# Peptides against a protein of PDB entry 4BOS: the designs that were tried, part 85

Target 1, 163 residues: chain A of PDB entry 4BOS
Amino acid sequence: PVLTRTVVPADNSCLFTSVYYVVEGGVLNPACAPEMRRLIAQIVASDPDFYSEAILGKTNQEYCDWIKRDDTWGGAIEISILSKFYQCEICVVDTQTVRIDRFGEDAGYTKRVLLIYDGIHYDPLQRNFPDPDTPPLTIFSSNDDIVLVQALELADEARRRRQ
Target 2, 163 residues: chain A of PDB entry 4BOS as posed
Amino acid sequence: PVLTRTVVPADNSALFTSVYYVVEGGVLNPACAPEMRRLIAQIVASDPDFYSEAILGKTNQEYCDWIKRDDTWGGAIEISILSKFYQCEICVVDTQTVRIDRFGEDAGYTKRVLLIYDGIHYDPLQRNFPDPDTPPLTIFSSNDDIVLVQALELADEARRRRQ

## One batch from the design tools (peptide; made by RFdiffusion4, then SolubleMPNN)

Design b1_p20_3_s4 (from b1_p20_3, 11 letters changed)
Fold by OpenDDE base, seed 1:
Structure b1_p20_3_s4 (fold): chain B 163 residues (1-163), chain A 20 residues (1-20)
Amino acid sequence: as target 1 above (163 residues)
Amino acid sequence: EEAFRRELEEARERGRALLA
């Protein structure tokens, strides 16, 4: 089994496209962002006490209006919210530092998904199998440490190509 | 959720996973 990267469009919604891909088991839908943006805005709006200005960097209402725009980028806030919504750990391997940022790691989720991040773009990761009849895997056990090692190796190779 | 806040803080401190 080999961990591979699926390149999604380099638009303002690459994070949402990538998350959708992995949580849906490998479904590429570049048009999924508007609904995911609305979902996040709905969650944030539902709990102004928790999703405070201290967390959002702006008022609750300002954030909701901002994230629903089709030209704004998602980041750690959105990843954290989506991790909670989908009840899975979201692991982001950073090609700039060759480190993994884990979201939802202490929530007790049984599943994890992986993204690769280069500082300006997100892509989803998947495990490919030698048997062509076995579809790629995007949802892993939260106990699968091998996939994290493979993600680091993938990121390290990417970094070396840039240096 | 404390874990939620911690994860965001760590990400911001490292300047990673933040395209906003």
Scores: peptide ipSAE 0.285, ipTM 0.830, DockQ to the pose 0.044
Fold by OpenDDE base, seed 4:
Structure b1_p20_3_s4 (fold): chain B 163 residues (1-163), chain A 20 residues (1-20)
Amino acid sequence: as target 1 above (163 residues)
Amino acid sequence: EEAFRRELEEARERGRALLA
């Protein structure tokens, strides 16, 4: 089995497209972004006391309006929210630093998904199997540390290609 | 929820890291 990258469109919503891909088992749907943005806004709006300006960096309402725009970028806050919503650890391997940032790692989730990030773009990662009839895997056990090693290898190779 | 709050606070402190 080999960990590979599925390139998604380099639009303003690649984070959402990538998350959707991995949590849905490998479904590429760039049109999912508006709904996912609305989902995050709905979650944030549901608890303005928790999702305060201290957390969001802007008022609850301002954030909701902002994230629902089709041209705003998601980041660590949105990944954290999505991790909690989908009840899975979201691991982001950064090709610039060759580090993995883990979201939801202290929540006790049994599943993890992986994204690769280059500083301006997100793509989803998947495990391909030698049997062509076995579909790629996007949802891994949170105990599967081999996939993290493979992700780091991908990131390191990508970094070396840019040097 | 405490872990989640800490994660969000850390995310905010990082200055919206991992933007894309």
Scores: peptide ipSAE 0.486, ipTM 0.903, DockQ to the pose 0.041
Fold by OpenDDE base, seed 5:
Structure b1_p20_3_s4 (fold): chain B 163 residues (1-163), chain A 20 residues (1-20)
Amino acid sequence: as target 1 above (163 residues)
Amino acid sequence: EEAFRRELEEARERGRALLA
């Protein structure tokens, strides 16, 4: 089995496209971004006491309006929210630092998904199998540490290509 | 969830890390 990258469009919504891809088992749908932005806004708006200015860096309403714009970038806050919504650990391997940021790691989820991040773009990761009739896997066991090692290897290779 | 709160606080502290 080999961990590989699926390149998604370099629009301003690559994070949402990438998350959707992995949590839905490998469905590439760039058109999912507007709805995912609305989903996050809906979640945030549902609990203004929890999603406070201290967390968001702006008022609850300001954040909701901001995240729903087509050209705003998502980040760790949005990943964390999506991790909780989809009830899975979201692991982001950073090619600039060759590190993995794990979201939802203390939630007790049994599943994990992986994204690769280069500082300005997100792509989803998948495991391909030798058997061509076996579809790629995007949802892994949260106990699968091998996939994390493979992700780091991908990141390291990407980093070397830029040097 | 306290773990979730802590995660968001860490995300904020990191200055909106992993932006893209």
Scores: peptide ipSAE 0.543, ipTM 0.930, DockQ to the pose 0.040
Fold by OpenDDE base, seed 3:
Structure b1_p20_3_s4 (fold): chain B 163 residues (1-163), chain A 20 residues (1-20)
Amino acid sequence: as target 1 above (163 residues)
Amino acid sequence: EEAFRRELEEARERGRALLA
């Protein structure tokens, strides 16, 4: 089995598209972003004590309005929220540094998903199998550290190719 | 959620996986 990258549209919603892809088992839906943005806004709005201005960099209300725009980019805050919502660890491998940022690693989730990040764009990762009748895997065991090694290798290759 | 705070802090310190 090999870990591969599925390129999603390079729009401002690539994070949401990528997360949706991996948590739904490999479903590419570039139109999923609006609802996911609203979901995040709902979660943030529901707990203004935790999602404070100190965390968000803006007021709770301002963030909610901002994230629901179709031209704003997601990051660590959104990944953390989505990790909690989908009850899985989200691992982001960075092609610029060849390091993995793990979100939800202390939450006790049994599953992990992987994204690849180049500083401005997110793509989902999947494991492909030699058997053509076996569909790609996007949800891994949180104990599967081999997939993390494979992700690092993939990121290193991407760095060398400058992509 | 201390884990959340830690993850954000670490991400900010490394300058990775942040808002584009």
Scores: peptide ipSAE 0.230, ipTM 0.800, DockQ to the pose 0.042

Design b1_p20_4_s2 (from b1_p20_4 with A1D A3E L4R N11L V12T)
Fold by OpenDDE base, seed 4:
Structure b1_p20_4_s2 (fold): chain B 163 residues (1-163), chain A 20 residues (1-20)
Amino acid sequence: as target 1 above (163 residues)
Amino acid sequence: DAERAARAAALTAAREAELA
């Protein structure tokens, strides 16, 4: 089995497209972003005490309007929210540092998904199998630490190609 | 877009520290 990257469009919504891809088992849908943005806005609006200006960098209402724009970028706060919503750990491997940031790691989720990040773009990761009849895997056990090692290897290879 | 990238990176880093 080999961990591979699926390149999604660089259309300002790559985070949402990438998350959708992995949580839906490998479905590429670049049109998923508007509803995911609205979902995040709904969750943020529902808890203004937790999602404060300190967390959002703007008022709760301003953030909700901002994240629903089609040209604004998602980041750590959006990943955290999506982790909670989909009830899975979201692991992001950074090609610039070759390190993994784990979101939802203390929540007790049984599943994890993986993204690769280069500082300005997100792509989803999947495990391919030698048997061509076996579809790629995007949802892993939270106990599968081998996939994290493979993600680091993939990120290291990506970094070398950029040098 | 360098401006967008810089803003996104700064915000993401700040949020990660706040949420940690």
Scores: peptide ipSAE 0.025, ipTM 0.657, DockQ to the pose 0.074
Fold by OpenDDE base, seed 1:
Structure b1_p20_4_s2 (fold): chain B 163 residues (1-163), chain A 20 residues (1-20)
Amino acid sequence: as target 1 above (163 residues)
Amino acid sequence: DAERAARAAALTAAREAELA
Protein backbone atom coordinates (compact mmCIF):
# COMPACT_ATOMS: atom_id res chain seq x y z
CA PRO B 1 0.00 0.00 0.00
CA VAL B 2 1.19 3.46 -0.93
CA LEU B 3 -0.13 6.89 -0.10
CA THR B 4 -0.75 9.04 -3.17
CA ARG B 5 -2.32 12.36 -4.02
CA THR B 6 -5.16 13.00 -6.42
CA VAL B 7 -4.70 16.36 -8.09
CA VAL B 8 -7.89 18.38 -7.97
CA PRO B 9 -8.54 21.56 -9.95
CA ALA B 10 -6.87 24.74 -8.81
CA ASP B 11 -10.10 26.71 -9.00
CA ASN B 12 -10.04 28.50 -5.62
CA SER B 13 -12.19 25.73 -4.15
CA CYS B 14 -9.55 23.02 -3.91
CA LEU B 15 -9.93 22.75 -0.14
CA PHE B 16 -13.61 21.97 -0.40
CA THR B 17 -13.13 19.58 -3.30
CA SER B 18 -10.34 17.82 -1.43
CA VAL B 19 -12.31 17.47 1.79
CA TYR B 20 -15.34 16.22 -0.10
CA TYR B 21 -13.16 13.68 -1.89
CA VAL B 22 -11.74 12.13 1.24
CA VAL B 23 -14.84 12.18 3.44
CA GLU B 24 -16.95 10.65 0.68
CA GLY B 25 -14.52 7.80 0.14
CA GLY B 26 -12.83 9.03 -3.01
CA VAL B 27 -15.50 10.89 -4.93
CA LEU B 28 -14.14 13.68 -7.08
CA ASN B 29 -16.76 16.38 -7.43
CA PRO B 30 -15.40 19.82 -8.29
CA ALA B 31 -18.96 21.13 -8.23
CA CYS B 32 -19.34 20.44 -4.51
CA ALA B 33 -17.87 23.75 -3.39
CA PRO B 34 -20.93 26.02 -3.50
CA GLU B 35 -22.89 23.81 -1.14
CA MET B 36 -19.93 23.31 1.16
CA ARG B 37 -19.39 27.05 1.29
CA ARG B 38 -23.03 27.54 2.19
CA LEU B 39 -22.75 24.84 4.83
CA ILE B 40 -19.82 26.59 6.45
CA ALA B 41 -21.59 29.93 6.31
CA GLN B 42 -24.65 28.38 7.89
CA ILE B 43 -22.64 26.89 10.73
CA VAL B 44 -20.80 30.16 11.33
CA ALA B 45 -24.01 32.16 11.28
CA SER B 46 -25.61 29.78 13.76
CA ASP B 47 -23.10 30.59 16.49
CA PRO B 48 -22.02 34.22 16.35
CA ASP B 49 -20.79 34.09 19.94
CA PHE B 50 -18.18 31.46 19.14
CA TYR B 51 -17.47 32.52 15.58
CA SER B 52 -16.65 36.06 16.60
CA GLU B 53 -14.66 38.70 14.82
CA ALA B 54 -11.69 37.63 16.91
CA ILE B 55 -11.88 34.16 15.40
CA LEU B 56 -12.91 35.11 11.88
CA GLY B 57 -10.87 38.26 11.37
CA LYS B 58 -14.05 39.94 10.16
CA THR B 59 -17.62 40.18 11.38
CA ASN B 60 -19.73 37.04 11.34
CA GLN B 61 -21.93 38.41 8.59
CA GLU B 62 -18.98 39.60 6.52
CA TYR B 63 -17.35 36.20 6.77
CA CYS B 64 -20.50 34.40 5.70
CA ASP B 65 -20.86 36.59 2.65
CA TRP B 66 -17.16 36.26 1.89
CA ILE B 67 -16.86 32.49 2.16
CA LYS B 68 -19.86 32.01 -0.13
CA ARG B 69 -18.02 33.73 -2.98
CA ASP B 70 -16.70 31.33 -5.58
CA ASP B 71 -13.19 32.76 -5.50
CA THR B 72 -12.36 32.91 -1.80
CA TRP B 73 -10.02 30.39 -0.23
CA GLY B 74 -10.64 28.15 2.70
CA GLY B 75 -8.12 27.64 5.45
CA ALA B 76 -7.78 26.54 9.04
CA ILE B 77 -11.15 27.96 10.07
CA GLU B 78 -12.98 26.07 7.36
CA ILE B 79 -11.03 22.88 8.01
CA SER B 80 -11.93 23.05 11.69
CA ILE B 81 -15.58 23.53 10.86
CA LEU B 82 -15.60 20.69 8.35
CA SER B 83 -13.84 18.41 10.81
CA LYS B 84 -16.63 19.01 13.28
CA PHE B 85 -19.33 18.65 10.67
CA TYR B 86 -18.04 15.38 9.25
CA GLN B 87 -16.97 14.11 12.67
CA CYS B 88 -13.48 13.19 11.58
CA GLU B 89 -9.93 14.31 12.16
CA ILE B 90 -8.58 16.23 9.20
CA CYS B 91 -4.82 15.97 8.86
CA VAL B 92 -3.07 18.44 6.60
CA VAL B 93 0.50 17.70 5.59
CA ASP B 94 2.32 20.86 4.55
CA THR B 95 4.96 20.37 1.87
CA GLN B 96 6.60 23.68 2.72
CA THR B 97 7.36 22.71 6.30
CA VAL B 98 6.97 18.91 6.17
CA ARG B 99 4.66 19.02 9.14
CA ILE B 100 1.19 17.69 9.78
CA ASP B 101 -1.48 19.93 11.22
CA ARG B 102 -4.20 17.87 12.82
CA PHE B 103 -7.68 19.32 13.15
CA GLY B 104 -10.12 17.67 15.50
CA GLU B 105 -7.56 15.43 17.18
CA ASP B 106 -8.97 16.19 20.62
CA ALA B 107 -12.58 15.45 19.69
CA GLY B 108 -12.37 11.68 20.02
CA TYR B 109 -13.16 10.91 16.39
CA THR B 110 -12.44 7.38 15.21
CA LYS B 111 -11.75 8.45 11.63
CA ARG B 112 -9.09 10.60 10.01
CA VAL B 113 -8.65 11.92 6.50
CA LEU B 114 -5.59 13.48 4.93
CA LEU B 115 -4.90 16.46 2.71
CA ILE B 116 -1.65 17.72 1.26
CA TYR B 117 -1.04 21.46 1.14
CA ASP B 118 1.69 23.40 -0.64
CA GLY B 119 0.89 26.89 0.62
CA ILE B 120 -1.74 27.71 -1.97
CA HIS B 121 -3.28 24.42 -3.12
CA TYR B 122 -4.94 21.50 -1.36
CA ASP B 123 -5.11 17.96 -2.71
CA PRO B 124 -6.60 14.85 -1.16
CA LEU B 125 -4.56 11.83 -0.20
CA GLN B 126 -5.53 8.20 -0.51
CA ARG B 127 -3.98 4.80 0.06
CA ASN B 128 -3.69 2.72 -3.09
CA PHE B 129 -3.49 -1.04 -2.97
CA PRO B 130 -1.64 -3.43 -5.28
CA ASP B 131 -4.86 -5.28 -6.01
CA PRO B 132 -6.65 -3.25 -8.69
CA ASP B 133 -9.97 -4.57 -7.43
CA THR B 134 -9.41 -2.99 -4.03
CA PRO B 135 -10.51 0.64 -4.15
CA PRO B 136 -8.31 3.35 -2.70
CA LEU B 137 -8.83 4.17 0.95
CA THR B 138 -9.41 7.78 1.99
CA ILE B 139 -10.82 7.29 5.48
CA PHE B 140 -8.36 5.93 7.99
CA SER B 141 -8.47 4.97 11.62
CA SER B 142 -7.54 7.82 13.90
CA ASN B 143 -5.09 5.33 15.41
CA ASP B 144 -3.36 4.71 12.07
CA ASP B 145 -0.13 6.59 12.62
CA ILE B 146 1.56 4.77 9.74
CA VAL B 147 -0.44 6.85 7.30
CA LEU B 148 0.91 9.99 8.97
CA VAL B 149 4.46 8.76 8.47
CA GLN B 150 3.66 8.06 4.84
CA ALA B 151 2.19 11.54 4.49
CA LEU B 152 5.38 13.07 5.88
CA GLU B 153 7.43 11.02 3.45
CA LEU B 154 5.25 12.19 0.59
CA ALA B 155 5.62 15.81 1.67
CA ASP B 156 9.37 15.47 2.09
CA GLU B 157 9.69 14.05 -1.40
CA ALA B 158 7.56 16.88 -2.77
CA ARG B 159 9.80 19.43 -1.08
CA ARG B 160 12.93 17.79 -2.47
CA ARG B 161 11.49 17.93 -5.97
CA ARG B 162 10.89 21.66 -5.65
CA GLN B 163 14.47 22.29 -4.51
CA ASP A 1 -1.29 23.87 21.71
CA ALA A 2 0.52 27.12 21.15
CA GLU A 3 2.46 25.61 18.28
CA ARG A 4 -0.71 24.24 16.74
CA ALA A 5 -2.37 27.62 17.03
CA ALA A 6 0.60 29.25 15.37
CA ARG A 7 0.49 26.83 12.46
CA ALA A 8 -3.24 27.34 12.05
CA ALA A 9 -2.68 31.07 11.99
CA ALA A 10 0.07 30.63 9.42
CA LEU A 11 -2.25 28.67 7.14
CA THR A 12 -4.86 31.38 7.41
CA ALA A 13 -2.36 34.16 6.90
CA ALA A 14 -0.86 32.44 3.88
CA ARG A 15 -4.19 32.06 2.12
CA GLU A 16 -5.17 35.65 2.84
CA ALA A 17 -1.88 36.92 1.50
CA GLU A 18 -2.30 34.91 -1.68
CA LEU A 19 -5.81 36.22 -2.24
CA ALA A 20 -4.71 39.81 -1.70
Scores: peptide ipSAE 0.086, ipTM 0.735, DockQ to the pose 0.079; fails the geometry check
Fold by OpenDDE base, seed 5:
Structure b1_p20_4_s2 (fold): chain B 163 residues (1-163), chain A 20 residues (1-20)
Amino acid sequence: as target 1 above (163 residues)
Amino acid sequence: DAERAARAAALTAAREAELA
């Protein structure tokens, strides 16, 4: 078994595409972003006390209008919300620092998914199996720390290639 | 999908406590 990345389009919606891919078991749908953006906006709008200007960097309403644009980037806020929505830990391995940022780690979820991030682009990660008839795995046990090690190895390899 | 929709409704009805 080996952990690999599936390259998704660099169309400003790579985070949404990547999350959708892993939580749906390996379904690539670049057209998923508009609805996911609306979902984020709805959740943010529902709690203006928490999602304040201090958190958003703009008014709640301005953020909601902004995130629904097709050319704006998602980040930690969106990942946090999507972790809660899909009831899974979202682990992001950063190729620039070779570290993993874990979202939802304190929520007690039994499942985790993995993304790889290079500072400007997100891609989904999957585990491939030797048996070609066994489809790649994108949803892991939250107890599977081996996949985290593999993700770090993948990030470290990417960093070495940039030396 | 229906399950996710129900979860979304519950999530949006509750106050957010923290960001990761």
Scores: peptide ipSAE 0.021, ipTM 0.636, DockQ to the pose 0.026
Fold by OpenDDE base, seed 3:
Structure b1_p20_4_s2 (fold): chain B 163 residues (1-163), chain A 20 residues (1-20)
Amino acid sequence: as target 1 above (163 residues)
Amino acid sequence: DAERAARAAALTAAREAELA
């Protein structure tokens, strides 16, 4: 088995598209972003005590309006929210630093998904199998540390190729 | 984890700067 990336559009919503891809088992749907943005806004709006200005960097209402725009970028706060919503660990391998940032790592989730990040753009990662009839895997066991090693290898290769 | 928090803040700040 080999870990590969699926390149999604660079349309300001690549994080949402990438997360949707991995949590839905490999479904590429660039049109998923508006609903995912609304989902995040709804979650944030539902708990203004937790999602305060200290966490959001802006008022709760300002954040909700901001994240629902089609040209605003998701980041760590959105990944954290999506990790909680989908009840899975989200592992982001950074090609610039060749390190993995893990979200939800201490929540006790049994599932793990992986993204690759180049400092601007997010793409989803998947495991391909030798049998061409076996579909790629996007949801891994949270105990599968081999996939993390493979992700680091993939990121290191991307860095060397300046990709 | 202070290191993780710092990384998250840095990534967020970088994206905001790029968007601005």
Scores: peptide ipSAE 0.077, ipTM 0.729, DockQ to the pose 0.079

Design b1_p20_4_s3 (from b1_p20_4, 6 letters changed)
Fold by OpenDDE base, seed 4:
Structure b1_p20_4_s3 (fold): chain B 163 residues (1-163), chain A 20 residues (1-20)
Amino acid sequence: as target 1 above (163 residues)
Amino acid sequence: SAARRARAAALLAAREAALA
């Protein structure tokens, strides 16, 4: 089995498209972003005590309006929120540093999904199997450390290609 | 806090609705 990257559109919503892809078992839906943006805004609005200006860098209301725009980019705060919502660890392998940032690692989730990030763009990762009729796997056990090693290898290869 | 508890409940409800 090989861990591979599926390139999603380089639009302003690549994070949302990528997360949707992995949590839905490998479904590419570039039209998913508006609803996911609204979901995040709803979660943020529901807890203004936690999602303060210190956390958001703007008022709670300003953030909610901002994230719902179709031209704003998701990042670490959105990943953290989506990890909590989908009850899974979201692991992001960075091709610039060849390091993995784990979101939700201390929450006790039994499942993890993986994204690859180049400092600007997010793409989803999946495990392909030798049998072409076996669909790729996008949701892994949180105890599957092999997939993390494979993600690092994939990121290292991507880094070498850019150099 | 009450706000965090309410958020948690809302999250779970929304998640279940999305998966239904």
Scores: peptide ipSAE 0.026, ipTM 0.651, DockQ to the pose 0.020
Fold by OpenDDE base, seed 3:
Structure b1_p20_4_s3 (fold): chain B 163 residues (1-163), chain A 20 residues (1-20)
Amino acid sequence: as target 1 above (163 residues)
Amino acid sequence: SAARRARAAALLAAREAALA
């Protein structure tokens, strides 16, 4: 079994497309972003005490309007929200630092999904199997640390190619 | 989906852990 990267469009919604891909079992749908943006906005709007200006870097309303634009980037705030919504750990391997940032790691989720990030763009990761008739896996056990090692190896290779 | 709507409702009803 090999961990591989599926390249999604380099649009402003790559995070949403990537998350959707992994949580839906490998479905590439670049058109998913508007609804996911609205979902995040609704969650943020529902709790202005938690999603404060200090956390958002802007007022709650300003953030909601901002994230619903089709040309704004998702980041850690959005990943955190999506982790909670999908009830899974989201692990992001960074090709610049060769490290993994884990979102939802203390929530007790049984599932994890993986993204790869190069400082600008997000892509989803999947496990491919030797049997061509076995579909790739995008949702892993939260106890599967082998996939994290494989993600680091993938990131390290990407880093070396840029040197 | 119904499951996701239910999950969303649960999230809206509770204060979640700090953002990572």
Scores: peptide ipSAE 0.024, ipTM 0.648, DockQ to the pose 0.025
Fold by OpenDDE base, seed 5:
Structure b1_p20_4_s3 (fold): chain B 163 residues (1-163), chain A 20 residues (1-20)
Amino acid sequence: as target 1 above (163 residues)
Amino acid sequence: SAARRARAAALLAAREAALA
């Protein structure tokens, strides 16, 4: 089995497309972003005490209006929210540092999904199997440390190609 | 999906309850 990257469109919604891909078992839907943006805005709006201006960098309402725009980028706060929503750990391997940032690691989730990030763009990761009749896996056990090693290897290879 | 909508509703309701 090999961990591979599926390149999604390099638009402002790559995070949402990538998350949707992995949590839905490998479904590529670049049109999923508007709904996911609205979902995030709804969650943020529901808890203005937690999602404060200090956390958001802008007022709660300003953030909600901002994230619902088609041309704004999602980041760590959106990943955190989506981790909680989908009840899974979201692991992001960074090709610039060859490190994994884990979101939801303390929540006790039994499942994890993986993204790869280069400082600008997010892509989803999946495990391919030798048997062509076995579909790629995008949802892993939170105890599967092998997939994390493979993600680091993938990121390291990407970094070497850029050296 | 229906599952996502149901999950979203439950999550939002839980947050609202926590703030009440």
Scores: peptide ipSAE 0.028, ipTM 0.637, DockQ to the pose 0.021
Fold by OpenDDE base, seed 1:
Structure b1_p20_4_s3 (fold): chain B 163 residues (1-163), chain A 20 residues (1-20)
Amino acid sequence: as target 1 above (163 residues)
Amino acid sequence: SAARRARAAALLAAREAALA
């Protein structure tokens, strides 16, 4: 079994596409972003005290309008929200730093999914199996540390290629 | 899915309850 990267479109919605891919078991749906953006906006709007200007960098309402645009980029705030929504850890391996940022790590989730991030673009990660009839795995046990090691190896390789 | 919709509703309700 090998951890591999599926390159999703380099559009403004790569985070949403990538998250959707992994949480849905490997379904590539570039059209998923509008619904996910609306979901995030709804969650943010529901808690204006928590999702303050200090966190959002803009008013709650302004953020909600902003994130629902088709040309705005998601980041840590959106990942955190999606982790809570899907009830899973979202682990992002950064190819620039060769580090994994774990979202939802203290929430007690039993599942984790993995993304790879290069500072701009997000892609989903999956485990491929030798048996061609066994579909790739995108949802891992939160105790599966091997997949984290593999993600770091993948990021390190990516960094070496850029040197 | 129905499960995800239910989870969304629960999550939103929980946040609203925290504000109450």
Scores: peptide ipSAE 0.027, ipTM 0.639, DockQ to the pose 0.021

Design b1_p20_4_s4 (from b1_p20_4, 7 letters changed)
Fold by OpenDDE base, seed 2:
Structure b1_p20_4_s4 (fold): chain B 163 residues (1-163), chain A 20 residues (1-20)
Amino acid sequence: as target 1 above (163 residues)
Amino acid sequence: DAARRARAAALLAERERELA
């Protein structure tokens, strides 16, 4: 079994496409962004006490209007929200620093998914199996630390290729 | 969906903002 990267379109919705891919078990749908943006906005709007200006960096309403635009990029806030919604840890391996940012790691989730990030673009990660009839795995046990090591190795290889 | 949409975790949100 090998951890591999699936390159999604380099558009302003790569985060949403990548998250959708891993949480849905390997479904590539570049058109998922509008619905995911609306989902995030709905969650944020539903709890203005928690999703305050201090958390969002802008007012609740401003954020909701902003994230629903088709040209705005998702980041840590959106990952955090999606982690809570899907009840899984989202691990982002950064190819520039060769480090993993873990979202939801203290929530006690039993599942984790992985993304790879180069400072601009997000892609999903998956585990491929030798048996061609066995579909790739995108949802891992939160106890599977081997996949984190593999993600770091993948990121290090990517870093070396760019230098 | 409704229950998930209402979830809030202050410590997680703050920590994630600091790390990323």
Scores: peptide ipSAE 0.031, ipTM 0.667, DockQ to the pose 0.032
Fold by OpenDDE base, seed 5:
Structure b1_p20_4_s4 (fold): chain B 163 residues (1-163), chain A 20 residues (1-20)
Amino acid sequence: as target 1 above (163 residues)
Amino acid sequence: DAARRARAAALLAERERELA
């Protein structure tokens, strides 16, 4: 089995596209972003006490309007929210630092999904099997730490190719 | 419970935002 990267469109919604891809078992749908942005906005709007200006860098209302734009980027806050929403650990391997940021790691989820991040763009990761009739896997056991090693190797290889 | 999930996510986001 080999962990591979599926390159999604380099648009402002690559995070949402990538998350959707992995949590839905490998479905590439670049049109999923508007609804996912609305989901984030709904969650943020539901708790203005926590999602304060100090946290968001803007008012709750301004953030909600901002994240629903088609040209704004999601980040750690959005990943954390999506992790909880989909009840899975989201692991992001960074090709710049060759490290993995694990979102939801203390929540006790049984499943994890993986993204690769280069400082600008997010892509989903999947495990391919030798049998061509076996579809790629995007949802892993939270006990599968070998996939994390493979992700680090993938990131390290990417870094070496760039440098 | 969507509300609980949202609050939990928010707490995680705060911690992870500081680390990221």
Scores: peptide ipSAE 0.032, ipTM 0.681, DockQ to the pose 0.032
Fold by OpenDDE base, seed 4:
Structure b1_p20_4_s4 (fold): chain B 163 residues (1-163), chain A 20 residues (1-20)
Amino acid sequence: as target 1 above (163 residues)
Amino acid sequence: DAARRARAAALLAERERELA
């Protein structure tokens, strides 16, 4: 089995497209972002005491309006929210540092998904199998640390290509 | 519920911002 990257559009919504891809088992839907943005805004709006200005960097209402724009980028807070919503660990391998940030790692989820990040753009990762009739896997066991090693190898190769 | 989910996400976000 080989871990591979699927390049999604660089349309300001790559994080949402990438997350949707992996949590839905490999479905590419570039039109998923508006609904996912609204979902995040809804969750943030539901708890203004926790989602304070200190956490958001802006007022709760300002954040909700901001994240629903089609040209704003998602980041760590959005990944954290999506991890909790989809009840899975979201692992982001950074090609600049060759490190993995694990979101939701202490939540006790049984599943993990993987993204690759270059400092600007997010793409989803999937495991391809030698048997062409076996579909690629995007949802892994949270105990599968081999996939994390494979992600690091993939990120290291990407880093070398850019240097 | 949505409120509990939001609280958990906020706590994770704070921690993850420090780690990222």
Scores: peptide ipSAE 0.033, ipTM 0.684, DockQ to the pose 0.033; fails the geometry check
Fold by OpenDDE base, seed 3:
Structure b1_p20_4_s4 (fold): chain B 163 residues (1-163), chain A 20 residues (1-20)
Amino acid sequence: as target 1 above (163 residues)
Amino acid sequence: DAARRARAAALLAERERELA
């Protein structure tokens, strides 16, 4: 089995498209972002006392309006929220640093999904199988450390390619 | 449940904001 990257559009919503892809088992839907942005805004708005300016970097209302714009980028806060919503660990391998940031690591989830990040763009990762009739896998066991090693190898290759 | 999930997400976000 080989871990591979599926390139999604660079349309400011690549994080949402990538997360949707992996949590839905490999469904590419570039139109999913508006709904996911609203989902995040709904979750944030549901607890304004906890989602404070200290967490959001802006008021709760300002954040909700901001994240619902079609030209704003998601980051660690959005990944954390989506990790909790989908009840899975979201692992982001960074091609600039060749490191993995694990979101939801201490939540006790049994599932993990993987994204690859280059500093400005997110893409989803999937495991391909030798049997062409076996569809790619995007949802892994949270105990599958092999996939993390493969993600690091993929990131290292990407880094070397830029050198 | 929604409120609990939102609160848990906020805690996770805060922790990961510090680590990221």
Scores: peptide ipSAE 0.031, ipTM 0.669, DockQ to the pose 0.031

